# Peptides against a protein of PDB entry 4CIC, part 100

Target 1, 148 residues: chain A of PDB entry 4CIC
Amino acid sequence: KVSTKGHYGVQAMFDLAQHFGEGPVSLKSIAERQGLSEPYLEQLIAVLRKAGLVKSVRGAQGGYILAREPRDIKVGDIIRVLEGPIAPVESVSQDDPEHSLKFDFSVTKSVWEKVKKSIEEVLDSITLADMLKDAEEAQMAQGYMYYI
Target 2, 147 residues: chain B of PDB entry 4CIC
Amino acid sequence: KVSTKGHYGVQAMFDLAQHFGEGPVSLKSIAERQGLSEPYLEQLIAVLRKAGLVKSVRGAQGGYILAREPRDIKVGDIIRVLEGPIAPVESVSQDDPEHSLKFDFSVTKSVWEKVKKSIEEVLDSITLADMLKDAEEAQMAQGYMYY

## One batch from the design tools (peptide; made by RFdiffusion4, then SolubleMPNN)

Design b2_p19_5_s1 (from b2_p19_5, 13 letters changed)
Fold by OpenDDE base, seed 5:
Structure b2_p19_5_s1 (fold): chain B 148 residues (1-148), chain C 147 residues (1-147), chain A 19 residues (1-19)
Amino acid sequence: as target 1 above (148 residues)
Amino acid sequence: as target 2 above (147 residues)
Amino acid sequence: SSSLKLARSINFSDILELA
């Protein structure tokens, strides 16, 4: 499961991307638009800020902005920050020496490693800019359906 | 998480692939070799049998065999049987008419759909025959290190 | 939200935990 954390993190980052160049956005406004609890969003934003994906702006019109242009932030970057490295195959250190069932877990492990690699490649191929473009295209397609 | 079910299912199917052509294998022997509880394996095998990926052989030397050649069974087939279709985006039929069809072109949804597709492609690209080959290559590589 | 259902449907956590 993309953790709820990863999912909401991508949503929050996408919201910030949609407002990129418009100035700082309050957490309250992001939470309201994305249907997130403000306390949960605060935790996510704290992690994202520490990772350098978002910046805090202080003052009366303070809030958060993307730290980089949307084209320079991959979905994979967001996921790695929130979920950590896509889990290294925890070597089940079977500490129990006696059950030497040398089951060639190596082959099954290789299958999951291939899956992991594929996921990483996909997530690294999608930027926030790509997401913005997709959103614009979808809005245009909807607009055309109303005029027909 | 590839469910524990998917993981163990692939292991059990791989065990059967390793013994393909040697006759039926007992669940006990599979469980012992794969480090699985026999009751859990029975449940997995029942599902796999119902899906037509394995066959039961009756008699004193009864057990289970692959229903198809290893080359004709994809890892994706095993996973789909055990975990179901990699979840179709349940169209939230929000019956509530008033909430405007915000085609929540959830751009986020599209991201996850791309990930899903990629996973499916990978799992469908790997057969039990490929896994057997990989195992043989790994064994040969280990043999060369001892020498 | 449609996104939450998708996240539930794609047991990525299960895939990611196995990876």
Scores: peptide ipSAE 0.144, ipTM 0.783, DockQ to the pose 0.317; fails the geometry check
Fold by OpenDDE base, seed 3:
Structure b2_p19_5_s1 (fold): chain B 148 residues (1-148), chain C 147 residues (1-147), chain A 19 residues (1-19)
Amino acid sequence: as target 1 above (148 residues)
Amino acid sequence: as target 2 above (147 residues)
Amino acid sequence: SSSLKLARSINFSDILELA
């Protein structure tokens, strides 16, 4: 479930990517640009910081920056940090030996596992740098529509 | 969101696929085998029936059957029936012209669209017949582990 | 249980609402 957390987390990280190299960005400015609640963003940023995707910069021009280059951050990395592993490998809790391993080979489980794998592959194929490029291309396309 | 509805709907349809050609199956029997609430299953089956994926058979041996062969029912078809289109084409409601088409080209939206497309492709690539085959293979593999 | 967790994790509606 790309929760609201995952969605907004990607938005926040993308905002930081757009400002990468320009110095620290305040949470307030990110919240304003992305239409997010500042308190909610603070929670997201705290998690992302703990995971080493974001750095806090102190001082008068303090704020947050990406901890790594946009090319080195996959969307999948962001989602995993915020939502946890997309596929919870249910640890087959070894604990209760007596209930027969009904290998609940739920064929249905296999369907969802395939879906999960597909999602992971897509999210791991997209970096923040890819998103930046897509945004630039979109802006250029819009600019061309205004000049025609 | 493959809701609980989508999940259980696929389970119910798979159960019907496993019994395809054997005649009508009661909702009670499906519910028991799949660990579903019968009232909940009744709601799911009603939707699936309306969509033409399931048929009701009347009589003493009445119940439900797949309306089409397992090979002709994709998992994606089941999910679309139960959850609606996986991609709601947001009908750009033409109505409010004045708010500038801020093509909210949310690059983030494009990411999710790619995810959606990938999900659809996966679900449309799997039929109930494929699931039946996978189940048979799994049963055979288990049988070989016991010998 | 695991399929349900996956189904819960794959909240397609959330993904779809975001799309």
Scores: peptide ipSAE 0.155, ipTM 0.783, DockQ to the pose 0.086; fails the geometry check
Fold by OpenDDE base, seed 1:
Order: C-alpha cells, then sequence, then structure tokens
Structure b2_p19_5_s1 (fold): chain B 148 residues (1-148), chain C 147 residues (1-147), chain A 19 residues (1-19)
C-alpha cells in the first residue's frame, strides 16, 4: 500500500532533492514547505536514514541531505523502504488452520501479481532527478503563460 | 484501494464466470467454493447486481448469473463498481482545513497519477474470459506433470 | 488468501486517495 507514509516520504525526499548540493536542510524547513508535522517527518526521516537514503549532518547548521544523487534514487526505492517490500502475497495459510480453506485461487492471485509488477515498474522508472526535471518544466510552462 | 472487497468481488465474479451457461448459481455454493461468508457475499452481489454485472434468477433453482459474457467484463469494471471510481487523488483538502496545507505538490501528484493509470491499464486489459483461459491452462499444466 | 494479502498490501485506496 502506498500509504500516506509512502506519499509523504516521497514528498520529503523530493524536498531534499530540490536542495541537493546546497547543504543540510532542517526538518523544520522541510515540514513547513511540505505541509507535514515535524514529529511525523522525524519518523519518516529516521526510516529513510536507516535505509541509507538520507544522511544526518550534525552542528549548528545541521540537518539532512540525500545520501545519494537524485538520479540514483528511484521512487520505488523510497516506497520499498517505507512500506516494506511490496509483499509477495504471503499465503495466510499458517495461523488459522481451520479457516485454511484458502482456495489458492491461483488465477486471482495472478491478476494481483500483474498489478504489483506494473506498479513496481512505474515506480522504478521514476527517479528524484526525473521529478526535479518535471518540476522545472512545469515552472517554465507557468512562467510563459504569465507573459502571454 | 483494491480492498478485500475488490479481491473477493473478483473471486465471486470469477466463480460465476466458471459456471456461465450452466444456469443460476446459489450464493451458498459460491461462498463454499470461494471460502467467503454468505452475508459478505450477499453484500458484494447486491452491489454487482445494481451495477448490472450480475443478474438474479428467481425460483427453486434460482440464484445468480453473470449479466454479460465473461469476455465483456473486465477486472477493471468489477473493481470500479466495488471500490468506486479509482478516485482521482481527492485532495484531502476538504475535511481538516487547518492541516490543509496540502501543498499541491503537482510533481508528486503526477507520480501517483502515473501509478493509477498503470493500474487501470492492467485491470482493463484482463477480462473474466482471460481468467478462465488462464485457469484452464494451469489445470492442463498440472495434469501433464502427473504423467 | 495470498491475493487478499496483496490486495491488502496494495492499498489502492491509499494510492488512489493520494492520486
Amino acid sequence: as target 1 above (148 residues)
Amino acid sequence: as target 2 above (147 residues)
Amino acid sequence: SSSLKLARSINFSDILELA
């Protein structure tokens, strides 16, 4: 499930991408720009840091930076870190043996596997660098509309 | 969200597809074969019937049938009926105005729109007839491994 | 069951609510 967590995680990572090369960004500034609560953002950043997508910089001008260049971070990487592996359909078979009439509807499972694969392919095709480019193009398009 | 509702709905519709042309199927028989509770299945079938995907047949041998041929029902159609329109990102903006600093991050929105589109394309590419074919192929493959 | 878990894991509602 790209949960609210996944969504906000991508937003936070994109904010860090926009400031990549400018030095550390405070959680407060990210929270303000992205409309997130600081406590919630702290939780997200902790997970992202543990996964090696974000680095913490200590000191008076401390904060967070991307651990890698925006081109080297896929949206799929962010989602997998925050949501966990897009779980293979773990057979619910183990815990309740009696309701285990899990008709392994192999066919219905295959439908969802196709959906999963499609999602993964899309998310793995988009980097933070791609998102930055899209943002720049959108800003340019808006700027031209004001001059007409 | 392809919720549990969407998942079970597809299973129920697939069961009806497997029996298409054989006459009405009882909810009890569907529930037993699909491992669903009858009350839950009744709710699903009611929605599917209202949407015109399923028909009710009355009488002693009454039950339910697909309203259309399996080839004319996409998985996407079933999901849209049960889950509602694959909702465009309804801007969470309406209910809590103060946390409505919904930075309409147009760029992040575009990512999710791409994901949504991809899901829709996949679900709309699969019919109940395709699922029937896949089931037949799987059964044949299993049968050949025993010889 | 497995398809249910995947369907549960693919919170389409969350993805779709986000879209």
Scores: peptide ipSAE 0.155, ipTM 0.786, DockQ to the pose 0.104; fails the geometry check
Fold by OpenDDE base, seed 4:
Structure b2_p19_5_s1 (fold): chain B 148 residues (1-148), chain C 147 residues (1-147), chain A 19 residues (1-19)
Amino acid sequence: as target 1 above (148 residues)
Amino acid sequence: as target 2 above (147 residues)
Amino acid sequence: SSSLKLARSINFSDILELA
């Protein structure tokens, strides 16, 4: 599952993508548009900034911008930054010594590795630019429905 | 991440697949082989049984068997039974009223739907029979390394 | 009915813990 963190992180990044080229966007404005708490968004943005996906702009009209073009940011990049490597199986914490019979069931591991790979491929196939395009297409479709 | 429940559920089902045709297997024996607590395994098996993936056999040599042939049980079937529908995104619990601005971001939803579909396709492409085959191949490969 | 389906969809997150 994409965590709430990953979900909202992608939303925040998408918001920044929608405003790409328009200058810095305030966290407040992102939070308002995306229905996120500002403090929570601050945490997300801090991580994304540290990872070099977002830049902070200082000044009265300061805020945040994408550090790269939307086409150069994959959804997979965002998820990896926020959640780390996509792991399909919860590593059974080593701390329960009694159940530590690591039967490294190679076969079950292989199943989860296939799942992981598939997820990674999907997430890496989608850029913020792709999302922007999809949004535009959806808006056009809605616009056509309102004009009819 | 596949939950611990899904993970161990697949392991337990795989164990039953390995013994398919040999008769009923005791929960104790499965638990021992798979490194699971017997009580935990009982819970898993109960769910799997209720879903019709496992059958209980009564008697002195009683235990559990797969309800279907290994080729007829997909990993996806096991996961759906244990965890429900594959959902890539945690639904933000509706209970936080303040954050309930359901911006149904159709675009972000579409991303997760694509992920979901991909996961489902993978899990539905793998049967217990496929896993058995993979295990046999792995054992053969290990056997060749020792010689 | 729709909200319950969404809640059930959460269980896959238990499957894919992104580390």
Scores: peptide ipSAE 0.148, ipTM 0.777, DockQ to the pose 0.394; fails the geometry check

Design b2_p19_5_s2 (from b2_p19_5, 13 letters changed)
Fold by OpenDDE base, seed 1:
Structure b2_p19_5_s2 (fold): chain B 148 residues (1-148), chain C 147 residues (1-147), chain A 19 residues (1-19)
Amino acid sequence: as target 1 above (148 residues)
Amino acid sequence: as target 2 above (147 residues)
Amino acid sequence: SSSLRKAQSIEWSDILTLA
């Protein structure tokens, strides 16, 4: 599962991508459009800013912008910033000391490594620009259905 | 992260695959080899049995066996039985009512659906027989390094 | 057992918690 944090982080970044080039977007406006609490969004944006994916603009018309063009931000970059590296299953054993994986079964580990790699490949294959394009295509398709 | 349940479930099923054709394996022996608590393993095996992936053999030499050949059990089958279907991200919003995904953003949903599909494809591409083969190859490779 | 419920409550959400 992409954590709620990863999910909302991608939504917030996508909102900023939709407004890229239009100037700074307020946290309030992002929160309203994405159905997020403003305090929660503030935490997400703080992490994303620290990682250099978002910039803060100060002033009366202040807010946030993407730090890079949408084509230069992968979904994988957002997820890695918010969630950290896709940890192998081995890290789960550290969180439950009672069920410490005593046996690092190399074969079972390889299964999870394959899953991890596949997830990384998918997430790194999708940019915010790709998401923008998909949104535009979806909107056009909906618009045509109203005229038929 | 694969849940601990999914991880241990795959380990237990793999242990049964390694002993496939040798007769029933005791839960105690599986627990010892896989470093699992016997009570925890009992719960996993109960679920796997109910799903028809494992059979219980009764008697003095009783225990458990795979219900099907290792080639006929995908890792994806094990995970789906233990964890349920890979839920779309939408189900995550139900677990945290304070952060309910109010907006089913279709575009973001599509990203997670792609991830889900990729995971399913990987897990469904690996059988217990594939895992057995990988284990044999790894053992042979280690044996050759000693010479 | 409480441990299994905790492990079961680790929905695929926790698996897809790539962290």
Scores: peptide ipSAE 0.153, ipTM 0.801, DockQ to the pose 0.231; fails the geometry check
Fold by OpenDDE base, seed 5:
Structure b2_p19_5_s2 (fold): chain B 148 residues (1-148), chain C 147 residues (1-147), chain A 19 residues (1-19)
Amino acid sequence: as target 1 above (148 residues)
Amino acid sequence: as target 2 above (147 residues)
Amino acid sequence: SSSLRKAQSIEWSDILTLA
């Protein structure tokens, strides 16, 4: 499950991408559009800013912007920043310390590594620019359905 | 994240695959080999049995066997049985009821659907027979490093 | 000395909750 953090983080970054080039957007406006609590969004944005994916602009028309062009931000970059390394298996080691997985089941580990790699490949194949394009195509398709 | 259930379930099923054709194995023996608690394994096996992936054999030499050949059991089948449908995103709807995701961000949903599909494809591409083969190859490779 | 936040192994459970 993509954590709520990852999900909302991608939504917030996508909102910033939709407004890229239009200047800084307020956290309030993002929160309203994305259905997020402002305090929660502040926490997400703080992490994203620290990672250099978002910039803060000061002033009366201040707010936040993407630190890079939408094409230069992968969904995988956002997820790694918010959630850390994409790990498919909870390291069994932390929850049941007594059951030292004595058998480094190299084979089962390899399955999860394959899953991890696949997820990473998918997330790294999608940029915010790709998402913008998909949104535009979806809007156009909806518009055509109303005219038919 | 593959839950501990999914992880251990795959391990247990893999153990059964390694002994496929040798007759039933006891839960105790599986637990010992896989480093699992026997009570936990009992719960996993109960679910797997109910789903028809494992069979119970009665008697003094009783225990459990795979219900199908290793080639006919995908890792994806095991995971779906133990964890349910592979969902990449926790439906945000359950944890924060007040924040009705008003905006059905169709685009963000599509990202997660792509992730889901990719996971499913990977897990459905790996059978217990593939895992057995990989284990054999790994053992052979280790053996060659010692010669 | 910025405490090396132990890379909390982001449990994939948080990312991929296989519902």
Scores: peptide ipSAE 0.155, ipTM 0.798, DockQ to the pose 0.141; fails the geometry check
Fold by OpenDDE base, seed 2:
Structure b2_p19_5_s2 (fold): chain B 148 residues (1-148), chain C 147 residues (1-147), chain A 19 residues (1-19)
Amino acid sequence: as target 1 above (148 residues)
Amino acid sequence: as target 2 above (147 residues)
Amino acid sequence: SSSLRKAQSIEWSDILTLA
């Protein structure tokens, strides 16, 4: 399950991608379009900025822009920044400290590592540019359904 | 994240697979080998039994067995039984009810659907028989390192 | 601050809760 943080982070980055080249976008405008609280978005953007995925522009028309082209930002990059390393299994160690998964059963671990790798491959295969393209295709498909 | 429930469920099922053909295994013995509490394991086994992945055997030597051969049980089957449908995104609706993900942005949803599909494909590609084979190979590799 | 730290400490492992 992608956390709310990862989900909203990808949405915010996608919003910035949709406005890439149009200049700085205010946090308020992103929050309004994405249905996010401004304070929550500020926290997300702060993390993304620190990671170098977003740039802050100062001035009266200040705001945020993508630090890279949409094609150079993978969904996996966003997720790793916001969530850390993709871990397929809850470290059982935190919730039940007494039942430390003592038996690091190598075999079960290997299953979860395969899942992790698969998730990473998928997320690293999708860029913000790919998402923009998918959005355009979806809009065109909707437009054609209205003309038929 | 595979929940603790899913993780331990797979471990318990794998333990039963390792003893497949040897007769019924007691919950106590599974719990001891897997480092699980018996009460927790009882809950897991109850769900797995209801789903038809495990059978209960009655009698003095009673216990549990796999209901199917290890090759006929996918990891994905175990996870679906224990966790339900693989959902890649937390329904944001539960934790922040006020910020319902109103914008079902179709594009972001598609990303998570791709992730879901990938997870499902991986979990459905691995059987308990595959896990048994991997365990044997790992044991052999360890044995060769000691020689 | 504490809720955000808890949210930050949500390892992907917490996210991939297969429902």
Scores: peptide ipSAE 0.135, ipTM 0.800, DockQ to the pose 0.178; fails the geometry check
Fold by OpenDDE base, seed 3:
Structure b2_p19_5_s2 (fold): chain B 148 residues (1-148), chain C 147 residues (1-147), chain A 19 residues (1-19)
Amino acid sequence: as target 1 above (148 residues)
Amino acid sequence: as target 2 above (147 residues)
Amino acid sequence: SSSLRKAQSIEWSDILTLA
């Protein structure tokens, strides 16, 4: 499962991608469009900025922009920044010590490693530019449905 | 993330696969070999049995067996039984209503659907028989390292 | 700060939680 953090992070980055080249976007406007709380978005943006995926612009029309072109930002980059490395198996939370994954079962580990690799490949195959294209195609399809 | 439930479920099923054809295996023996608590394993086995992946055998040498051959059980089958459908995005738990994923953002949803599909394809491509083969190959490789 | 830290602690293992 992508965490809420990863999900919202991708949404916020996608919003910035949609406005790429139009100048800085305020956190308030992103929050409103994406249905996010502004404080939560501020925290996400802080992490993304620190990782060099987003830049802050100062001034009267200040806000945030993508630090790179949408084609140069993979979904995998966003997720790794927000969530860290993709782990296929939940580490047994410290809270249930009795169920600690004590047995590093090599064969089962290999299954989860294959899952991890597959997820990474998918996320690294999708850029923000790909998402923009998909959105345009979806809008065109909806537009055609309204004219029929 | 595969939950602990999914992880241990696959381990338990793999243990049963290793003993397939040898007769019923006790939960105690599985628990000992796989480092699981017996009560936890009992819960997992109950679910797997209800789903028809495991059979209980009664008698003095009673226990559990795979209900199908290892080649006929996918890892994906085990995970679906234990965890349900693979969901790539955690549904915002009901407990934080303020952060409810209110926006069904179609484009982001499509990303997660692609992830889901990829996971399903991987899990459905691996059978317990494949895992048995991998284990044998690993044992042979280790055996060659010791000579 | 606490909600993001909780979200940051969600390892990909939480993401890959096969529901």
Scores: peptide ipSAE 0.135, ipTM 0.794, DockQ to the pose 0.176; fails the geometry check

Design b2_p19_5_s3 (from b2_p19_5, 11 letters changed)
Fold by OpenDDE base, seed 3:
Structure b2_p19_5_s3 (fold): chain B 148 residues (1-148), chain C 147 residues (1-147), chain A 19 residues (1-19)
Amino acid sequence: as target 1 above (148 residues)
Amino acid sequence: as target 2 above (147 residues)
Amino acid sequence: SSLLKKLASIDFSDIIELF
């Protein structure tokens, strides 16, 4: 599940990527720009820092920076840190207690494994640098729409 | 969301595929083989029937059959019928009312759209016939491990 | 074993909520 954690984690990491090379950004500024609560962002950043994706900078202009260049951070890296390993099928059992998946159907499992692999491949194919480029292209396209 | 509905729907359709050409199967027999409740399966089958993936056969040997050959039914077809169109990222807003995703970040949306497209492509690449073949290969491999 | 356990823990409902 790309939970709310995965989603917001990608947003927070993307914000840090946009400011990469400009120095440390405060959690407050990230929270404001990304529409996140600061306490929630603090929890996300703690996990991301522990995983070595983010660094804390101390001082009056302290805050957080990416620990690696945007090109060296995959979306898949962020998701794996926040969600753990992408997990396919087991959670189907929690929402309907009467419908315990009693039968591990190997064939249906194989379908879900293929889907999972495809997701992992996609997430591992996208870097924060790719996201920055996509944002720049989108802004240019919007800018051209305002000048026409 | 491949909900429980999508998962069980694929299982039920696969059971019908395994019996394709053998005549109609009862909901009871599908439910027993797939570990589903009969009432839940009835709801799934109603949706699948309405979508034209399953046919009801009447009579003493009545039940359900696939409406098309297993090769003509994609896993993606089953999922789209049961779950609807795979809805993009909008659903993240429901579970945490305090953390309303106020900002539709176009860039993060594009990531999830790419992931969605990849899932759709995978699900549309797998037919019930492919699943039958995979099951046969798995059974043969298990049979060879026992000899 | 670890990949299969990972596979078992993907709530497809959660993934498709991503989709």
Scores: peptide ipSAE 0.060, ipTM 0.681, DockQ to the pose 0.102; fails the geometry check
Fold by OpenDDE base, seed 4:
Structure b2_p19_5_s3 (fold): chain B 148 residues (1-148), chain C 147 residues (1-147), chain A 19 residues (1-19)
Amino acid sequence: as target 1 above (148 residues)
Amino acid sequence: as target 2 above (147 residues)
Amino acid sequence: SSLLKKLASIDFSDIIELF
């Protein structure tokens, strides 16, 4: 599941990418720009920092920065850190404990593994730099619509 | 989300594919082989039947059959029928109603669209016939491990 | 526009619950 955590984590990392090279960004500023609660963002940033994707800077102008260049951070890296490995969650449906038959259906498992692999490949093909470029292109396209 | 419904639906359809050409299969027999509750399977089969992926046969030897050949049924077709369009689940986290800010973040949306498209392409690339072949290959491989 | 809004809400846990 790219949970709400994965989604918002990618957003927060993208915000940090937009400010890369400008110095440390405060959690408050990220939260405000990205429409996140500051406490929620603190949790995300703590995980991302522990994984070495984000660095904290101390001081009056302290905050957070990307630990690597935007081109060196894949969306897949962010998702793996926040969600763990894109692993098939065994839906242990708690509701019917007796019929938790080990779905050892090797063929169905193989289908899901193929889907998983494809998702991983896509997420690993997209960097924060690619996202920055796409944002710039979108802004340019919108800017042209306002000048007409 | 391929919910539990999508997962078990693919299983039930695969069971019907394994018996394709052998005549109608009872829901009870499918449920027993696939480790599904019969009532749950009835719900899945009802949806699949309504979508035209499964046919019901009436009579003493009645049951269900695939409505098309296994090669003409994609996993993506099954998932789309059971889950609807592979739509990203709006995690309406009920818990914080105020911060459902319409994340109109076009760039993040584009990432998820690329992911969705990739999932759809994969699921549409796999047929029930491909699954049958993979099962046969797996059985052959296991048979060779016992020798 | 409505499909894109639905896409931004892909709960990948739902995709992982696929697995």
Scores: peptide ipSAE 0.066, ipTM 0.687, DockQ to the pose 0.280; fails the geometry check
Fold by OpenDDE base, seed 2:
Structure b2_p19_5_s3 (fold): chain B 148 residues (1-148), chain C 147 residues (1-147), chain A 19 residues (1-19)
Amino acid sequence: as target 1 above (148 residues)
Amino acid sequence: as target 2 above (147 residues)
Amino acid sequence: SSLLKKLASIDFSDIIELF
């Protein structure tokens, strides 16, 4: 599950990447820019901080910064921290709990393992620096579309 | 979502692939082998039949068969039929419905589009024939571990 | 069992919802 947690966690980390080198960013400012509730963001940041992806800075200009450079933080690292280990199939059909667990069809497992591996490889191939670059390219493309 | 529907749909289609060429398989026998409820399997098979992945055979030995050879059915085809188009995250977090839809952060969207594409490529690279081969290899490996 | 539980824990609904 890239849950809502994973999605918003990547957005919050991306916001911190956009402000990397500018000093600490307040949770309020991140919440406003990312359209997140401040209490929800506080929970995400607490997890990300505990994992060592974010640092808290104390003081009047206190807030949060990335603990590493944007190039040294993979999207996969963020997702693994927030979602735990990427695990492909909640086969917990609420409707039939008894039957879903039994058939360890090794073959179906292999399909989902391949999917999982592919997802992990993609998420581990994308850094916050790549996201920053993609944002810059998108802004440039929009800017050129207004000048043409 | 490879929902429970997608998961069980792939299992049901794999069961039909294992019996491909042996004639029609009853829903009851598939349900028993796959550990599925027969009513649930009936719903899955109805969708798969409508999509042209499965054929119904009438008669005393009636049942279902694959509509195509196992090599001509991708896992991705099964998933797309059962789950619909692998749509991006409906960020319908039940808990905060108002905030999740608004920020179409193009960059976050691009990350998820890359992941989607990768999933589609993987699922489209796996056929029911590949699954049959993997099952045979696994059985051989187990057989060698007992010798 | 553990990997299937792991596999079972990715709610693909959320992954498909993200795309």
Scores: peptide ipSAE 0.059, ipTM 0.678, DockQ to the pose 0.107; fails the geometry check
Fold by OpenDDE base, seed 1:
Structure b2_p19_5_s3 (fold): chain B 148 residues (1-148), chain C 147 residues (1-147), chain A 19 residues (1-19)
Amino acid sequence: as target 1 above (148 residues)
Amino acid sequence: as target 2 above (147 residues)
Amino acid sequence: SSLLKKLASIDFSDIIELF
């Protein structure tokens, strides 16, 4: 699942990428810019920090930074950390035998494996640096429309 | 969402593809082979029929058939019929403003648009005929492991 | 079986609520 969690996690990581090299960013400032609740963002950042994608800086000007350069962090890395493997094996809890999707159809399974692989390839092809470049290009395009 | 609905819809359409040219297949026989409840399958088939992917045949040997050849039905066509557009714009019902994912971030939106497009391209690249071929190849491979 | 459950668990509505 790219859940709300994966979505907001990519937004938070992108915000940290925009401030990369400027020093630590406070959770409050990220929450304000990204329209996130600070408690929710704290949970996301805790997971991302544990995975080694984010570093905590302590002190009066404390906050968070990317643990790696934006070019070295793929969107797929962020999603895998927050959602788990892009295909989490739902352990079919044994208890509800009736709605056990007997997904025994090998052929339909292959279709969904192809879709999964395609999603993984796309997410692994996009870095935070690519996202920064796309943002700069979009801002330049908006700036030119105001001068015509 | 490729929901349970999309999943079972693809299975039901694949079952009809396996019997293409053999005449009408009963809902009961599809339900038994695919491990589906007959009432649930009836709902899926009603949607697929309305979309023109399945035809109903009336009579004592009545049932359902594919409306087109297996090569002319993409997995993407089945999913779009059952789930809506592979990106249904969930009309954010106005009522819960707090959890409205203000997806105002144009850049993150572009990432998900790329993912969506990739999913659509994959689903549109697979036909029911491709699925039939993959099934035949898998059965042949299992047959060779027994010798 | 697990991958389709995983893909069925991809709440594309959450991805689509993104669009």
Scores: peptide ipSAE 0.069, ipTM 0.691, DockQ to the pose 0.085; fails the geometry check

